# Peptides against a protein of PDB entry 5B16, part 45

Target 1, 136 residues: chain A of PDB entry 5B16
Amino acid sequence: TPSRINHNERLEFLGDAVVEFLTSVHLYYLFPSLEEGGLATYRTAIVQNQHLAMLAKKLELDRFMLYAHGPDLCRESDLRHAMANCFEALIGAVYLEGSLEEAKQLFGRLLFNDPDLREVWLNYPLHPLQLQEPNT
Target 2, 136 residues: chain A of PDB entry 5B16 as posed
Amino acid sequence: TPSRINHNERLEFLGDAVVEFLTSVHLYYLFPSLEEGGLATYRTAIVQNQHLAMLAKKLELDRFMLYAHGPDLCRESDLRHAMANCFQALIGAVYLEGSLEEAKQLFGRLLFNDPDLREVWLNYPLHPLQLQEPNT

## One batch from the design tools (peptide; made by RFdiffusion4, then SolubleMPNN)

Design b2_p15_5_s4 (from b2_p15_5, 7 letters changed)
Fold by OpenDDE base, seed 3:
Structure b2_p15_5_s4 (fold): chain B 136 residues (1-136), chain A 15 residues (1-15)
Amino acid sequence: as target 1 above (136 residues)
Amino acid sequence: SPLLEKLYEYLQSLV
């Protein structure tokens, strides 16, 4: 039986893949003329630890992390890394217990403070098959 | 579109 730590690491593993996938799909369809190098660059920028940590901060995970693990987070980089991992685990849990659509909505809502950009990101037309049979 | 351009600029700021 895996420990609670192992369980969180497993959720992080799953969440990492979900965040990577969602980011890739949205970039692919939003920028049809952007070459692979550009798509990869922006994907990296979106999923990097410092950015995911910023998204985690919007959920006040920093407050939670400092309360629960303060002594282990003596450096800003350590806190950022831990927050990014926690964010991935959260997305993994949302996907696992909910749906890809729910993970998409949560991730998209956090990506942008600008409501117009949020709307474009979340509702821009994707693959026709996805429109015909949306994820549940 | 103007919104896509704005989004592009935002993404550029993350790099």
Scores: peptide ipSAE 0.546, ipTM 0.927, DockQ to the pose 0.846
Fold by OpenDDE base, seed 2:
Structure b2_p15_5_s4 (fold): chain B 136 residues (1-136), chain A 15 residues (1-15)
Amino acid sequence: as target 1 above (136 residues)
Amino acid sequence: SPLLEKLYEYLQSLV
């Protein structure tokens, strides 16, 4: 049986894939004329540690991390990396214990403060397979 | 779409 730390790392691994997948799918359908290079560039921008840490901050993970792991996070860059990883683990957990749809909703709500952009991101027509949830 | 353009601009700001 894995330790809690190992479990978090495994959740992070899963969450990373979920975030990458959701980002890829949404970009693909939202920008049908955008070339692969552009899609890849914006995906990278969305899922990079700097950005995910910003999303994590909206969940007050910074306060949590400083409280729980302050001594281990001596640099802001370390905190950002840890927050990004924690965010991925959270998304992984939501996917694992809930569904891809729930992960999508949470991720989308955090991506945009602008409600109009949020709605476009979340509600733009996607592939019909979006309704077919994997076994979780 | 104006909203898609706005979204595109937002994404560009993240790069």
Scores: peptide ipSAE 0.539, ipTM 0.925, DockQ to the pose 0.836
Fold by OpenDDE base, seed 1:
Structure b2_p15_5_s4 (fold): chain B 136 residues (1-136), chain A 15 residues (1-15)
Amino acid sequence: as target 1 above (136 residues)
Amino acid sequence: SPLLEKLYEYLQSLV
């Protein structure tokens, strides 16, 4: 039986892919005239540790991390990295236990506090092939 | 679209 740590690492692996996929798809269709370089730049910006850590903070994962692993997270960079990893694992878990749609919704809700931007991000027409992708 | 522009600006702020 895999350890919890191993399981979390696997979830992180999955979540990383899900976050990157969702980000890529949404950027691709939201900005049809944006060149690849721009798409890549903004994808990187969205999925970078510091940003994911900010999203994780909205879920109060910082409190959890400091409580559970405070002595090992003395550096801010370590905390950010850990929070980002935890966020990815969470998204991975949502995808695994739920669906891609649920992961999409959660991610979108966290990405934007502005309800108008959230709506645009979540409800903009996506590629028809996404409907053919496995949801879990 | 004004909203897309706003979104774009937001994304730029993350870079």
Scores: peptide ipSAE 0.538, ipTM 0.926, DockQ to the pose 0.842
Fold by OpenDDE base, seed 5:
Structure b2_p15_5_s4 (fold): chain B 136 residues (1-136), chain A 15 residues (1-15)
Amino acid sequence: as target 1 above (136 residues)
Amino acid sequence: SPLLEKLYEYLQSLV
């Protein structure tokens, strides 16, 4: 029987792939004239620990992490890394227990505070994921 | 698209 830690690491593994995939697909379709190097650069920027930790703060994971693991997270870098991992695990869990579409929606909502940017990210152009995973 | 341009600029700010 795997421990909770082991299970969380497995979810993180899955979530990492989901975040990577969603980011890749959206960038690919939104910027058809952008070179591979640019696509890769922006993907890295979106999925890096620093950025994911920022997204995690919107879910108040910082408060959660400090409550659950405070003594072990005395350094900001440690907290950031842990928050990013926890965020990935959350996305993994949403995908696992829900759907790719739900993961997409959650991730997209957190990526942008600007509603116009959120809308274009999620809904323009016609997204293949919406065809494969229709809105419910 | 002006929105895509805005999005692009936002992404650039993350690099």
Scores: peptide ipSAE 0.545, ipTM 0.927, DockQ to the pose 0.869

Design b2_p15_6_s1 (from b2_p15_6, 5 letters changed)
Fold by OpenDDE base, seed 5:
Structure b2_p15_6_s1 (fold): chain B 136 residues (1-136), chain A 15 residues (1-15)
Amino acid sequence: as target 1 above (136 residues)
Amino acid sequence: SRLEEIRKLLDELVA
């Protein structure tokens, strides 16, 4: 039987992929004229530990982490990294036990505080060229 | 536009 730590690491592994995938898909549709380098730059910025930790704060994971692991997370950088990992594990769990759609909705809600921008992110329009290749 | 606003937020994130 795997330990809870190992299980969380596995969920983190899965969640990392889900976050990367969702980010990639939404960026691809939102910015059809943006070159790969620009897409990659935005993706990196979105999924970096610093940003994911900020998203995690919206779920009050910082309070949880300090309560559960405070003595081992004295430095802000350590806390940030742990929060990012925990966030990925959470997304992984949502995908695993729920669906990709649920993961998408949760991630989108956290990415944008502005509901109008959130709506555009979640329900992006299809570019004419994208419509020509619906199977992509 | 909403897309431009999103881009601005992303640019800030990149910086």
Scores: peptide ipSAE 0.691, ipTM 0.956, DockQ to the pose 0.888
Fold by OpenDDE base, seed 2:
Structure b2_p15_6_s1 (fold): chain B 136 residues (1-136), chain A 15 residues (1-15)
Amino acid sequence: as target 1 above (136 residues)
Amino acid sequence: SRLEEIRKLLDELVA
């Protein structure tokens, strides 16, 4: 059986793909007239280490990382990179143990603090926008 | 619109 480290790396590998996929799908439907270059630019921005680390911080992974791996994370950049990887592993685990839907919900919840914007993100492309919200 | 607000936030991430 693989070590916990190997398991986390495998989950990170899976989570990376899930995050990329979810980001791609939602961007594709949110911006139907945006060219591939624009979609790719937004995707890169969303999945970059700095942003994923920010999402990880919302789950207080920074405190956990410093507690568990403090000696190895003396540099801010190292911590950021580790947090991003940990976030990917978390998403991978949620997908593996749960479902893509659960991963989508978690990811969307963290992407937007504004619940109205979050709802718009999460509902593309699954459901059409409500008629009561025409300004979305 | 909410979509425009999302785009603004994404633009901030790109910057």
Scores: peptide ipSAE 0.693, ipTM 0.955, DockQ to the pose 0.822
Fold by OpenDDE base, seed 1:
Structure b2_p15_6_s1 (fold): chain B 136 residues (1-136), chain A 15 residues (1-15)
Amino acid sequence: as target 1 above (136 residues)
Amino acid sequence: SRLEEIRKLLDELVA
């Protein structure tokens, strides 16, 4: 059986894909006239380590990181990267044990503190040309 | 609009 570390790495792998997918889909819905380059730019910004680390901080994952692995995370960049990875693993776990919908909801709740903006992100109506596309 | 506000936040992330 794989170690917990191995398991977390696998969850991170899964979570990375889920985060990328959710981000892509929602951007696609929100900005139907935005070209690929613009969509990619926003996606990159959303899924970059520093941003995911910020989302992780909202879950107070930094407390656990510093407590358990403080000596190994002396560099700010190391902590940020670890938190981002942990966040991805968490999303992966939520998807695995729950559903894509649950991962979507969690991700949306963390992305936007403003409930109104969150609602738009999560529930923006499909563009006419998107009606044949899968929903998230 | 709400969408514009979201875009603003995203632009801030890009910066």
Scores: peptide ipSAE 0.694, ipTM 0.956, DockQ to the pose 0.884
Fold by OpenDDE base, seed 4:
Structure b2_p15_6_s1 (fold): chain B 136 residues (1-136), chain A 15 residues (1-15)
Amino acid sequence: as target 1 above (136 residues)
Amino acid sequence: SRLEEIRKLLDELVA
């Protein structure tokens, strides 16, 4: 329905900001000596449609999209774009219905398949009460 | 290091 579409677009709008924010914050703390240009480059790479679509695929959103919108997704690029948008909407919904922390956890879990790397990512910024060895 | 590994993955995304 038109209302549903508008709602998804609104969630996408919110999710886009959340993904951008989380990415920015974690990059900022992970790489304290990296110049702005480098930070921006990494951020762009992380939040680009192709990458977000890959993250979406881990949630099997591709199957969902093909089921719901198959006729409109004739090209791989169309599917990728739709998946990226859907992923953003999902993150937006998680933030809206849950919290930034929950969005952070979901995003982090999808960013890295390696749980050790995931943990390093999620620890930035560090909480003052965190009890972990320094990450290198 | 873990950070270096993350950096490597990010570099791959950039490429």
Scores: peptide ipSAE 0.697, ipTM 0.956, DockQ to the pose 0.823

Design b2_p15_6_s3 (from b2_p15_6, 5 letters changed)
Fold by OpenDDE base, seed 3:
Structure b2_p15_6_s3 (fold): chain B 136 residues (1-136), chain A 15 residues (1-15)
Amino acid sequence: as target 1 above (136 residues)
Amino acid sequence: SNLEKILEYLDKLVS
């Protein structure tokens, strides 16, 4: 039987893939004229530890982490890394126990506080280039 | 536009 730590690491592994996938899909459809290099750059920026940690803070994971693991998180970089991993594990758990749709909704809700931007991210409108290439 | 605002957000992340 795997330890609880191993279980969390497995959830992080799954969550990392889900976050990467969701980010890729939304960028691809939102910006049909953006070249691969630009898409990759934005994806990297979205999934980097400091950004995921910022999203985690919106769920008050920082308070949780400091309460449970304060002595081990004396450096800001350590806390940020731990928060990012915890965020990935959470997304992984949401996907595992719920659905990709639920993970998508949670991720989008955290990305944008502005409901108008959130709506565009989650429900991207069709673009002229997409209309020209309906199978994309 | 909303798309432009999203791009601005992403550009800040890249910086």
Scores: peptide ipSAE 0.700, ipTM 0.957, DockQ to the pose 0.847
Fold by OpenDDE base, seed 5:
Structure b2_p15_6_s3 (fold): chain B 136 residues (1-136), chain A 15 residues (1-15)
Amino acid sequence: as target 1 above (136 residues)
Amino acid sequence: SNLEKILEYLDKLVS
């Protein structure tokens, strides 16, 4: 039986892929005229530790991390990294025991507090270019 | 538009 640490790292591995995938798909559909470089830049920005840690704060993971691992997290950068990893593990767990849809919904909810922006992100409605070339 | 606001959010993240 793997240790809880190993299991968490495995979930993190899975969650990283899920977050990456969801981010890629949504960016691709939302910005059909954006070149690959721009898409990649935005993806990197979304999945970077600093941003994921920000999302994690909405789940009060910072309080959890300080409670559970405070002595080992003396630097803010260390806390952010740990929070990002924990966030990925959470998404991984949601995907594993739930579904990709549930992971998408959770991720989207955390990305945007504004319900209007969240709606656009989650549904990524067809853009004029996509309407012109539906089979592209 | 909402799409533009999303783009603005992303631009801030890149900064």
Scores: peptide ipSAE 0.694, ipTM 0.956, DockQ to the pose 0.902
Fold by OpenDDE base, seed 4:
Structure b2_p15_6_s3 (fold): chain B 136 residues (1-136), chain A 15 residues (1-15)
Amino acid sequence: as target 1 above (136 residues)
Amino acid sequence: SNLEKILEYLDKLVS
């Protein structure tokens, strides 16, 4: 359905921005001494198709994509691209119908299977110097 | 530390 395709593309557009924003915010607070170039490099790495596709696999979106679009996804690169797009659309939908907080939680859960790392990411604790100098 | 582990994860993504 053309309407459904357009809707998914719109959700992907929104989700791309949400993923970008969340990634930026968490990196900014997690690494207060990291220069802009480093922040940008890590952001790019997190939001790249290969990585988002890895996150999508945790939701078994690969099985969904192969079932729905298998003939068009014979190449691994095509599958990764499609999975990344679908992942972004999902995040977009969660934000749209839920909240930024829900999108944040979902994204964090998928980023880290380790609950300890997940909590650090989600809470982005202040650096000891920031705790000592809260007004800076 | 957990922060270091996150950093290691990110470094692997970059490389």
Scores: peptide ipSAE 0.701, ipTM 0.957, DockQ to the pose 0.893
Fold by OpenDDE base, seed 2:
Structure b2_p15_6_s3 (fold): chain B 136 residues (1-136), chain A 15 residues (1-15)
Amino acid sequence: as target 1 above (136 residues)
Amino acid sequence: SNLEKILEYLDKLVS
């Protein structure tokens, strides 16, 4: 049987893909007139370690990481990287044991504390330009 | 608008 560490790494692998996918989908629908380069730029920004670590902090993963792995995370950059990976593993686990919808909801909730922004992100209402050119 | 605020958030992440 895989070790707990191996399991976490596998979850990270899955979670990375889920986060990337969800980010891509939401950006695609939110900004129907944004070119691929712009979409890719925003996606990169959202999924970068620094940002994911910030999202992880909202779940108080920083406290948990320091408690569980303090000796190994003496540097801020190391902690940030570990938190980002842990966040990916969490999303991966939610997807694996729950659903893509649950992962989507959790991710969106953490992205925006403002419920109005969260609602727009999660549901991406029809853009004016989409009235003329349907988004498929 | 809310969309603009999201855009602002993303722009800050890019910087």
Scores: peptide ipSAE 0.701, ipTM 0.957, DockQ to the pose 0.864

Design b2_p15_6_s4 (from b2_p15_6, 6 letters changed)
Fold by OpenDDE base, seed 5:
Structure b2_p15_6_s4 (fold): chain B 136 residues (1-136), chain A 15 residues (1-15)
Amino acid sequence: as target 1 above (136 residues)
Amino acid sequence: SKLEEIRKFLDELVK
């Protein structure tokens, strides 16, 4: 059987894909007139280690990491990278043991503190351009 | 609009 480390790495692999997929879908619907480069820029910003680490702090993963791995995480950049990986593994686990919907809801709750913005993000209502050219 | 506010939020993340 794989070690716990290997299992976490596998969950991280899955979670990375889930976060990127959800981000891509929501950006695509929210900004129907935004060019590919702009969509990619926003996606990169959302899924970068610095931002995912900020989301991880909302779950107090920083305290968890310092408790479990403090001696190896003396540098802020090392802690940030580890927190981002742990966050991805968590999302992967939520998807694996729950559903994509549960992963979407969790990610949305963490992404936006403002409930009104969160509502728009989660529901990504269709815009006039999307109504004119509906997805097939 | 809320969409505009989301865009502003994302623009800040890009910085």
Scores: peptide ipSAE 0.708, ipTM 0.960, DockQ to the pose 0.923
Fold by OpenDDE base, seed 2:
Structure b2_p15_6_s4 (fold): chain B 136 residues (1-136), chain A 15 residues (1-15)
Amino acid sequence: as target 1 above (136 residues)
Amino acid sequence: SKLEEIRKFLDELVK
């Protein structure tokens, strides 16, 4: 059986794909007239280590990482990279043990602090029943 | 609009 480290790396691999996919899908529908280059630019910004580390911090993964691996994460850049990887592993685990919908909901909750923006992100494109109540 | 606010949010991330 694989070690816990190997398992985490496998979850990171899966989570990276899930985060990329969810980001791509939502950007695609939110900005139907945006060219590929613009979509790619926004996707890169969302999934970059700096941003994913910020999302991880909302889950207090920084405290966890410092507790569990503090001596190995003395540099800020090392901690940021590790937190981003840990976030990917978490999303991978949520997808694996739960569903893509659960991963989508978690990612959306962390991506936007504003619940109104979160709703637009999660529900775009609007279902026909929501057309009478546009949030755009 | 909310979409414009999301765009602004993303533009900040690009910086």
Scores: peptide ipSAE 0.712, ipTM 0.958, DockQ to the pose 0.915; fails the geometry check
Fold by OpenDDE base, seed 1:
Structure b2_p15_6_s4 (fold): chain B 136 residues (1-136), chain A 15 residues (1-15)
Amino acid sequence: as target 1 above (136 residues)
Amino acid sequence: SKLEEIRKFLDELVK
């Protein structure tokens, strides 16, 4: 429905900002000697449609998209774009109904399959109680 | 290190 579509677009708007923010913050802390250009390059790579679509696939959003919008998604690029938008809306909803922390945890779990890398990513920025833990 | 592995992961995403 138009109302549902409008709601999703608003959530996408919010989620886009949340994903951008989380990505920026973690990159900033993880790479303290990396220049702005390098940080921006990594951020772009993380938040690009192709990558967000891959994260969306881990949540099986592709199955939902094909079921609900299959006739409108005749191109792989269209599906990728739609999945990326859906992922943004999901993150937006998690932030809206939950918290930034919950959005961070979800995003981190999807971003890294390796639990050790995930832990390092999620620890930046560090909670005050974690400040004395060694960096890796 | 794990940080180096993260960088390698990101470098692959940049491609």
Scores: peptide ipSAE 0.713, ipTM 0.959, DockQ to the pose 0.858
Fold by OpenDDE base, seed 3:
Structure b2_p15_6_s4 (fold): chain B 136 residues (1-136), chain A 15 residues (1-15)
Amino acid sequence: as target 1 above (136 residues)
Amino acid sequence: SKLEEIRKFLDELVK
């Protein structure tokens, strides 16, 4: 059987894809007139380690990481990278054991502190032109 | 609008 570390890395792999997918879908619907380059720019910003670490901090993963792995986290960049990976593993686990919807809800709740913005992000209206797309 | 606020939020993340 794989080690605990290998298992966590596998969850990170899955979670990375889930976060990327959810981000892409929401941006696509929210900004129907935004070109691909703009969508990609926003996606990169949302899923970058710096931002994911910020979301992880909302779950107090920083305290957990320092308690469990403090000696290995000597630099702020090391902590940020570890927190981002841990966040991805968490999202991967939520998707694996729960559903994409549950992962979506968790990610949205953490992405926006403002409940009004959160509702728009999670419950985006369909644009009339998007209705003409085959897989929209 | 709320959408404009979201865009502003995202623009800040891009920086």
Scores: peptide ipSAE 0.713, ipTM 0.960, DockQ to the pose 0.881

Design b2_p15_7_s1 (from b2_p15_7, 6 letters changed)
Fold by OpenDDE base, seed 4:
Structure b2_p15_7_s1 (fold): chain B 136 residues (1-136), chain A 15 residues (1-15)
Amino acid sequence: as target 1 above (136 residues)
Amino acid sequence: SNLEKLKKLLDELVK
């Protein structure tokens, strides 16, 4: 259905921004001494199709994609791209129907298999000035 | 530390 496809593309658009934003914010606070170039490098690595596809596999989106679009996804690169897009659409939907917090939690849970690392990512240290002035 | 471990994982993603 063309309408469904357009809807998914719109969700992907939104999800792309959410993933980008969450990644940027967490990196910014996790690495307060890292220069912009380093932050951007990490962000690129996190949001690249290959990585998002890996996260999508944790949700078994690969099985979903092959079931729904198998004939069009015979190439591994095509599957990764489709999975990444689907992952973004999912995050977009979670944000849209839920909240940024829910999107944050889902994304964080998928980023790291180690729960200790999840906690570090999700509970990043705030800047000292923000600790002193939490209303800023 | 856990932060260092996290950073190492990110470093691997960059490669």
Scores: peptide ipSAE 0.687, ipTM 0.956, DockQ to the pose 0.911
Fold by OpenDDE base, seed 5:
Structure b2_p15_7_s1 (fold): chain B 136 residues (1-136), chain A 15 residues (1-15)
Amino acid sequence: as target 1 above (136 residues)
Amino acid sequence: SNLEKLKKLLDELVK
């Protein structure tokens, strides 16, 4: 039986992929005329540790981390990194035990405080050229 | 538009 630490790292691995995938898909549909470099730039910004840590704060993971691991998190950068990892593990767990849709909804809810922007992100319109693509 | 507003927020994240 794997340790809880190993299990959490595995969930983080899965969650990282889910966050990356969801971000990529939504950006692709939202900005059909944006070149790959621009898409990649937005993706990097969204999934970077600093941003994921901010999302994690909305779930009060900072309080959790300080309670559970405070002595090992003396630097703010260490806390941000740990929070980002924990956030990924959470998304991984939601996907694993729930669904991709549930992961999408949770992630989208945290990404945007404005409900109108959240709606655009979650329910993006399809471009005519995108509609012409197979399996899309 | 909401899309433009969303893009502006993303632009801020890139900085």
Scores: peptide ipSAE 0.686, ipTM 0.956, DockQ to the pose 0.915
Fold by OpenDDE base, seed 2:
Structure b2_p15_7_s1 (fold): chain B 136 residues (1-136), chain A 15 residues (1-15)
Amino acid sequence: as target 1 above (136 residues)
Amino acid sequence: SNLEKLKKLLDELVK
């Protein structure tokens, strides 16, 4: 049987794809006139280790990581990288044991602190939202 | 609009 480390790495592999996919889909619908280069730029920014680590911090994974892996994470950059990987593994686990919808909801909730922005992000296409609240 | 606000936040992430 795979070790816990191997399992986490596999979940990370899956989660990486899920995060990438969700990000791509949401950007695609949110910005229907944005060219591929622009979409890719936003996607890169959203899924980069530094940003995912910030999202992980919202779940207090930093405290957990230091508790569980403190001796191995002496550098801030190492901690950031590990947190990003852990976040991907978490999303992978949510997708695997739950659903893509659950992963989408969790990811969206963490991406934006503003609930109005969450609503825009999560409920594409934008056309129906524009009809309901054209001035928002 | 909320979309513009969202875009601004993404622009900040790009930097």
Scores: peptide ipSAE 0.684, ipTM 0.954, DockQ to the pose 0.890; fails the geometry check
Fold by OpenDDE base, seed 1:
Structure b2_p15_7_s1 (fold): chain B 136 residues (1-136), chain A 15 residues (1-15)
Amino acid sequence: as target 1 above (136 residues)
Amino acid sequence: SNLEKLKKLLDELVK
């Protein structure tokens, strides 16, 4: 039986992929005229530890980390990294026990504080070429 | 537009 730590690491692995996938898909649809380099730049920014840690703070994961692992997370960079990992594990868990849609909704709610921007992110229209190739 | 605002937020995130 896997330890709790091993389980979290596996969830992190899964969550990393889910976050990357969701980010990629949404960027692709939202910016149909943006070249690959631009899409990749936005994706990198969205999934970087610093940003994911900020999202994690919205879930108050920082309080959990400082309480449980404070002595080992004295450096801010260590805390950010741990929070980012924990965030990915959470997304992984939501996907695993729920669905990709639920992960998408949670991620979108955290990405933008503005509900109007959330709506744009989550419910984007398809451009003509995407309509022609829905399985792309 | 909201899309433009969203893009601006992403641009700031890239910095």
Scores: peptide ipSAE 0.686, ipTM 0.956, DockQ to the pose 0.914

